Peptides against a protein of PDB entry 3S8F. Designs and how they scored, part 206

Target 1, 157 residues: chain A of PDB entry 3S8F
Amino acid sequence: VLTLFVAVPSLMTAFTVAASLEFAGRLRGGRGLFGWIRALPWDNPAFVAPVLGLLGFIPGGAGGIVNASFTLDYVVHNTAWVPGHFHLQVASLVTLTAMGSLYWLLPNLTGKPISDAQRRLGLAVVWLWFLGMMIMAVGLHWAGLLNVPRRAYIAQV
Target 2, 166 residues: chain B of PDB entry 3S8F
Amino acid sequence: DEHKAHKAILAYEKGWLAFSLAMLFVFIALIAYTLATHTAGVIPAGKLERVDPTTVRQEGPWADPAQAVVQTGPNQYTVYVLAFAFGYQPNPIEVPQGAEIVFKITSPDVIHGFHVEGTNINVEVLPGEVSTVRYTFKRPGEYRIICNQYCGLGHQNMFGTIVVKE

## One batch from the design tools (peptide; made by RFdiffusion4, then SolubleMPNN)

Design b2_p21_8_s2 (from b2_p21_8, 12 letters changed)
Fold by OpenDDE base, seed 4:
Structure b2_p21_8_s2 (fold): chain B 157 residues (1-157), chain C 166 residues (1-166), chain A 21 residues (1-21)
Amino acid sequence: as target 1 above (157 residues)
Amino acid sequence: as target 2 above (166 residues)
Amino acid sequence: DTLPPGEAVYRLLKALALALA
């Protein structure tokens, strides 16, 4: 029970970030309940990457609650479910945030803006990374639910 | 104006927090509905039992693999299993079909896994602790035990077998 | 044998319900 309380600050952080995104979108002219999303700078890989990381973090966070639950963890512990969770949290959010940070940091450090070609390539890389991570994560979670063991090369499934 | 922006952000934060609370209530309602309409089939883990890993091989119920399977009642057995680098003892574990089996699993060395394929038996095995799992095998045959916790260079080859006899 | 995904999810939900009860 107490362990699950750790989820509260994380959720608060997530919603705070969402609030910041909404503010930014509305500041950029987005209107309505969802129009602010479209108004966000989706042409900038420095923005898109961490946002996609956040999107991957949502199911990962849900999985975190599952993993932190005493009774639920009994079902998923040391199955492929756990690597699935890791890849959403680390290989999606952290990695994509790092990628996004580089798209901002390097131009600022070098004093040279990224070319349009580099920008487009960056967008492609980030989106493809996200897609691949989602496919892998879904597969791992699914396998975990099928009781495929973690850290084993053999499974009945 | 930075102050105005901060106030606006705060308003959005309040909105999202309200949304989160609403979702929380929805989830609670769904859980309540599930509880009201369905029975929970999950059994809580047993009490923590401790053992000395330095003597478990020499003394006690884990010391002799020939005496590892103990009948505790009609159609009830306790099986004392050691997970070690790199295998299980006894191996194979022989139990009758339809009997209630209580596995008492511990380790003399490092942390191992005890994952029985075809079952929901999946526990970590810690030196100094006894993992207790209750299971009834309804089908005869062989069930493979897999170590799913990294335990060293031989981890990938650490397997056991449960033989369920008619 | 291993549980179908749907049943696994169902059991997880039941476990969650039990944990929160």
Scores: peptide ipSAE 0.020, ipTM 0.763, DockQ to the pose 0.028
Fold by OpenDDE base, seed 5:
Structure b2_p21_8_s2 (fold): chain B 157 residues (1-157), chain C 166 residues (1-166), chain A 21 residues (1-21)
Amino acid sequence: as target 1 above (157 residues)
Amino acid sequence: as target 2 above (166 residues)
Amino acid sequence: DTLPPGEAVYRLLKALALALA
């Protein structure tokens, strides 16, 4: 009950952010239904990181609702599904947001802009992190659905 | 100007809020579909039953592993299982194929898991509470019980066995 | 035993309504 209640404002917030991104993209010259996405500053790791985090958070959030369902939770509880959910929420969104924040914070704290090399490295780090997290998350969720237990080194499957 | 900018922002927000609402219903529908198609064999939650974990080993139905399997009907059994650091009793648990088995599981020490491979039996076992699960084994053989809740240094080696006899 | 899709949707909607009340 509580989770379902919280899901509503969370979704509203998420899509409000999306609205802001669309507006920003259109201001940057993006046109059409999807052209605004391409117009966003994908060359900035401070932007890319939290956005990728948000993308990972979508299935994680949906999974949260599943986990909050009494009957559906019975299927996934204490299976590899749960770590998969956590990694999407914490190791994806929170971590990527933190990573992105560093790319903004450090230059501002030091008064020195990041070099182009640092920017490129940052992009590589963020994308590789996201890719790895998605692979792990998909694997864990899949394993969970196959009844692979959590906190066990062995499984029937 | 500022007014136009605000109006534009609000327009996009309105659109995305509408989309958000639509997606909410989509998610609800998907969950509903999953629920509708994957409810078979789900073990319903039982009534809250309490026991004293400090005396459960000395008295009551869990006290003697040799008496843990109780026939309650022609094809129905109750099995009183203890999950403890670090194992299960009785071990093995011997039950007949095709019989309805009611597991009454509790712990004398800390929280454990009771996950039976090859089945949908997966419950946490709390000291002071009795977990009740009902299952009918369709095939004979050995089913491994896995502790999927960290319970100490021996957690990773905490296993049990259910032997289903023809 | 499975729930009919309509019943499942109804139950979830009801739960959501209760959560939002």
Scores: peptide ipSAE 0.006, ipTM 0.735, DockQ to the pose 0.029
Fold by OpenDDE base, seed 3:
Structure b2_p21_8_s2 (fold): chain B 157 residues (1-157), chain C 166 residues (1-166), chain A 21 residues (1-21)
Amino acid sequence: as target 1 above (157 residues)
Amino acid sequence: as target 2 above (166 residues)
Amino acid sequence: DTLPPGEAVYRLLKALALALA
């Protein structure tokens, strides 16, 4: 009964982060309902990586609520849905945050900024990772809804 | 200056918190929709039934695979299934089409899965506990049982078969 | 088969109300 209440603090935290992003975008000159998004530093892989992670975390978080529901968990438990959820939470948010941290940490540790080529490469890596992860996640969730089992190499679908 | 920034942040936070609450209800609605479209939505808590995994192979209804299928009424059967490393018994499980089947599944060794392809039967099987699943097969044929819980080196090859006869 | 959508929503809302009470 109290299971879904656990989502409340998480949502509060998530949207506080979103508020911080809006504030940052507006400080950078963004205006209007969506203009602040464009004003964010999308040319910096250290920024883009964790933000993409957050975007992946949204459907993942929704899936978390589904998995925590005793009624819906009956449907999705031990199906491909579950690893789909994991890849959004761990392989997207956590991994992309780690990648973003690396893009910040290494230049600071060495005292040298990354080259433009390295920056572009970093952006490519982050976006491609996100794209691939989203494709995989959609596939896994879809397969899960089709009752494809997890931890099995074969399925009748 | 810091005070102005703080006020601005608070204003944004309030807006996003309101949005957060709205999204909570949206998620609830989505869950409800998913529930309505993918399941009957009623999972009653069954009576917890326990067995001794160390003796389940020697005595009781799981001990003899030849007696695993028990007719309990007109067009009603109970099937006592063991999931073990690495297979199921009885195998195959033979049941008639259109009959109400109550599967009583347990394990003598480790945790296994019991996932029947083409059905919504998907349960974990814990040693010492009996999993109960009720299902009626409407179509004759063979239904594969898949273990979807890692149970050891032979996990990937752990399969069973339910044969539904006309 | 499946729950009517209205009933599913009602049940979830009721559960939420109980959890928050």
Scores: peptide ipSAE 0.008, ipTM 0.759, DockQ to the pose 0.028
Fold by OpenDDE base, seed 1:
Structure b2_p21_8_s2 (fold): chain B 157 residues (1-157), chain C 166 residues (1-166), chain A 21 residues (1-21)
Amino acid sequence: as target 1 above (157 residues)
Amino acid sequence: as target 2 above (166 residues)
Amino acid sequence: DTLPPGEAVYRLLKALALALA
């Protein structure tokens, strides 16, 4: 139980970011319980990418708590569960944040805004990336619970 | 104006922080529930046991694969297993069905894995340490041992077999 | 000794439901 307190700073940070998103959405005219979400700039890949990364980071963070638990780690350690976890963390949050950063940085460095076509393509890329990562992550976590070993080309199931 | 904005931000932060704490308790509750409902497969951690990896092949209970399976009581056995680059000994490991088996696993060289398919046996094996796992095989047959920790160029081919006899 | 597929899915869905509640 004490080890779970390690998650507190991360949760505080994550939900502070969420608070900022809510505030931003409401400033943009969003109202109600979910209206602020719709009001966020979902047409900007520089925004969408890191937000999708955050969404992937949620189950990844929950998995981190599991992995950090001595009692539960025995069940999941060195199974496909572990790759599922870090793909959510690295291939989702870190990678999507990097992608989003590029969508902001390149126009800024070149002094040229992205075209509408490039914007739409960027949105497609980050959404497809996110979807692929989620499918893979769910599959790996599932396989892990089925006792599929990590770092092996064979499995019982 | 700035003060009002700051106050509004703080209000949202407080709400989300409360939510974060609630989620923390949900996770704790989930762990507690899992432990409460799934106790049959829990293998408690034992005392840390140390061994000299440089001599484990020459002397001691791991030195002779033919003597690796030791009956310690009625329907109770201890199996001294070496995980090495790149295999296991003894191989196969022969144990009777329904017996309580205590695996004592160590390594003479590098870190390995000991994952037994069809079971919940899955531990890392460290040189200088003895991993202890207790298990009872209810079904006869062959159980494959898989190394699930990278241990070198031959890692992918590192397998063993446990044969459970009726 | 290992979870059947149905049980694994159930557990994952349950965990997800709890996380999203």
Scores: peptide ipSAE 0.020, ipTM 0.773, DockQ to the pose 0.033

Design b2_p21_8_s3 (from b2_p21_8, 14 letters changed)
Fold by OpenDDE base, seed 4:
Structure b2_p21_8_s3 (fold): chain B 157 residues (1-157), chain C 166 residues (1-166), chain A 21 residues (1-21)
Amino acid sequence: as target 1 above (157 residues)
Amino acid sequence: as target 2 above (166 residues)
Amino acid sequence: DDLEPGKAVYELLIALALLLA
């Protein structure tokens, strides 16, 4: 039970990040309950990538609670569920954040802005990455719940 | 300006906290539903028991596969299983249908997995530690044991069989 | 001796209650 207290700092961080995004959106002219989301710079892959990573991190965080549960871990441990969790936490959040960081860092290091074509390509890449990752993650979690083993080439289903 | 920004952000945190809590309950509900519909339950871990992996093959209840299945009572058995690189012993494990089986599983070499297909038996096997799992096979037939913990070059071929007899 | 998934959920709920306390 006490192990789940490790989730507190993560939740606090999530609240702060979300609040910061809302503040930024409202500063950019967004109004209402959801208008601030539309006001965020969705045309910039340096912004979109890490935000998509954060979105993937939400279900991943929920999975973290499951994995950290003593009793629930008996259900999901060493099944396809675990790779599903990894791909949300590492291959989504971390990877997309890295991608976003590069979209910001490289132009600043070179002193050259990215071209419009590069920007559009970047947006396509991060959105496709996110989509593919979500499909794979859902599949892995589902398979895990069906008792498909991790690290095995065979399964009962 | 920064102070005002922080104050504004702080004001939003209450809303996001409430939303996050609501979502947490939603996730718990979804997890509960999923587990209720896709799983039959979980087997609790047994008491921590230690063994010497360097001697487990030579002496003790794991040493002789022919004596691995021990009847401990009416319709009750203990099965001493070794997971090793790269297989299981005894193999096959023969048990009667409807009997309560206590698996005592350990390893003489590296960490392995013990995943019994068609059941909820799924444990890691550590050298020097005994994994205890209690299960009753309700259906006769063959159940495949799969190693789901990487254990070396032959990991992918590491299988065993439990034969449940009528 | 087997645990039901429902019991695991209750554990999580208790943990949540403790987090909110």
Scores: peptide ipSAE 0.017, ipTM 0.789, DockQ to the pose 0.027
Fold by OpenDDE base, seed 1:
Structure b2_p21_8_s3 (fold): chain B 157 residues (1-157), chain C 166 residues (1-166), chain A 21 residues (1-21)
Amino acid sequence: as target 1 above (157 residues)
Amino acid sequence: as target 2 above (166 residues)
Amino acid sequence: DDLEPGKAVYELLIALALLLA
């Protein structure tokens, strides 16, 4: 019973971040139910990267709840499902946040703004990274549900 | 101005917090629903049982692989399996088709995995603990046992076989 | 740990009830 309550602070934090995004988008002139999303600075890789990380973290968080369930964990434990979960949590959120941080930090430390070419390249990198991670994560979760074992080079399926 | 901004932020936070709680409810409900509707394939686990890993090879039901398969009743068997670095015993494990098999698995050395292909049998095996898994093989044939927990240099080669006889 | 589905369902229901209280 108490195990699932661990998800409460995480969800609160996640959706507080979402609240901040909505506030920021509306301050930038976004209107309506979804207009605030469009108003966010999607041309800045320092912004896009961590946001994409958050998007990947959503299904990862849901998976965390599954993993915390005793009976459901019995199904997915030590299968390819687990690496799928990790890649959403670490390789998506943490890594993309780190990438985004660099896109902010380096210009700030050097005192030199990034060029337009660097900006565009940065956007391409973070979007491609996100896409690749999502494809891989879906594949791993799917394989896990098909009972493909973790830490094995062979599988029945 | 700062006060107004703060108040606005709080309003959004309250809304999203409410949403977060709702989503938590949805997730828990979904899990409950899944368990309620998909219980047929779940293998019952026994209560925590402990054993001395230092003596399990010398005495007790795991000591002799020739006596590892024990008939406990009509069409019921208990199989005492050791997962060790790097293999399983007995190997192969021979059981009849259609019989209720209770696997009692332990380790004399380190943590291993016990994953049986073609089944939903998938448990970790801890030294000093006995993993109990109940399963009935409906189809005859060979089922490969795979170690899915890193257990050392020979982990990748750690396999076993269950032979289900007609 | 008890991996029995029935017990898990009851625990989840109890947890849900507590969250809604």
Scores: peptide ipSAE 0.019, ipTM 0.790, DockQ to the pose 0.025
Fold by OpenDDE base, seed 2:
Structure b2_p21_8_s3 (fold): chain B 157 residues (1-157), chain C 166 residues (1-166), chain A 21 residues (1-21)
Amino acid sequence: as target 1 above (157 residues)
Amino acid sequence: as target 2 above (166 residues)
Amino acid sequence: DDLEPGKAVYELLIALALLLA
């Protein structure tokens, strides 16, 4: 009950962040229902990384509700589902946010801007990281629903 | 200008909040669907039951593996299982096909898992608490019990077997 | 039954009700 109670305002907060992104995109000249997305600074790894983290957090948040639910936890608890959830929350959101923060922080601390090559490399790293995490997370959640156990090196499904 | 910006932000927030509400219902639907499709065959049974983990090996229904399987009625059995470092008892657990089996699992030492492959039986086993699961095996054969809660150096090798006889 | 879909929905509804109260 407590977790589910917190889930609602957390969801509202998440979509408030989305609203902020829409506003930012429109300030940058984006128009229409989705044009504001294109207007966001997708060429900056310091921006892209946290945003991708947030995208990964969406299914992760839903998974949090599942994991905290008494009835659904019976299905998913101590299965591969749980590691899948963690990789969305930690390896996606937290890690990508850290990466993004680093791409901002280091240039500011050193006083040296990142080169174009470094920027492009950073974008590649962030996108590939996200892609890999999504593939793994989907696989783990799927395996979990098939009752593949957590903390076991063997499974019969 | 600031007021205009605030009004614009508010409008966007209202839209996204409406969307969030819609997504909430989508998630509820997904939860319901998942539960309906993945919980068949396993029923929680019994009330909260406590035991003394320090004496469970010495006295009570878990003390003798040879008497762990108890027929409680026509085509109904209760199986008293101990999960310990590092194995299960009795091992194997022998039950008839088609019978309603009530597993009562506890631990004398640390937290273990009781995950039966090929079934939806998956519970944590806490010292001092009895985990109760009701299940009916429809297919004969061997079902492996896996510990899915880290319990020490031998965790990865902690297995049991349920033999379902025709 | 603890494994009924309705229970999960009910839990969410209770949480929502508490939030809105």
Scores: peptide ipSAE 0.017, ipTM 0.770, DockQ to the pose 0.027
Fold by OpenDDE base, seed 3:
Structure b2_p21_8_s3 (fold): chain B 157 residues (1-157), chain C 166 residues (1-166), chain A 21 residues (1-21)
Amino acid sequence: as target 1 above (157 residues)
Amino acid sequence: as target 2 above (166 residues)
Amino acid sequence: DDLEPGKAVYELLIALALLLA
């Protein structure tokens, strides 16, 4: 009956993941309100990729609530807003998690660590991917609010 | 050691749970703001009306495009629109400026979109159902109708025109 | 009228109430 109840367990899961990140950061020596963030392994693309995915998932999740809202969906449905949501959820969270998984999986399967050059390249890839996705997502959401239609190659605005 | 770690994790979970509740209120506020600023003039869904998509082209108010625009009252019109693969009927749709227009839109084949540029008219059109949209055009000119629901090979070229006359 | 402002807010408030219960 209440569609938005679906968001409750999802939010609980998301913030549990955040709690795990804080715990991990504090175990690595991070202190204070934000010090634990700096202590996380930002030099590892296998870590950075899924975390960036999570960051993209925050506005995407908020958008999910909007899209699931009966009243607000009327405003955004079949506009560029919807592809914006998809790119945050699929092309950001899912894709970056997959990328991160590969950065862990391949070295683990081969038994050989990635080179420093490969590591730096991996970091560049995931950060650039995230940046591109955020730019595109902002553009799509903005266009959606301006009532630019989905699945159309032309628009008045 | 495991017990200590468990307690620590629990403490962090409690903190983040509190934050999550706070964010929920923020989301509610954002929803309220969005509704206040972007839902002015929202067209409510009309009463559920059913039609037979297999006969809608042969009989009834959608059958003759020349009879699609019906004056129902002073400065009030009903326009019976078919969205089909791949276009709209009638095309163009001619209506007077300042008149209250009730669009009755249905499809004889597959699901289509009915998005009118420059307006807040944006509905999906389902075979067997009639979509009802009420709108008053304040400005004369041409308004493009765009299909924003994929409907086949010719989807990208499926356009219509509403001509608003002074 | 299902499009009345506040429906989404109402649903969220109910969800929150149930979460806190």
Scores: peptide ipSAE 0.016, ipTM 0.785, DockQ to the pose 0.028

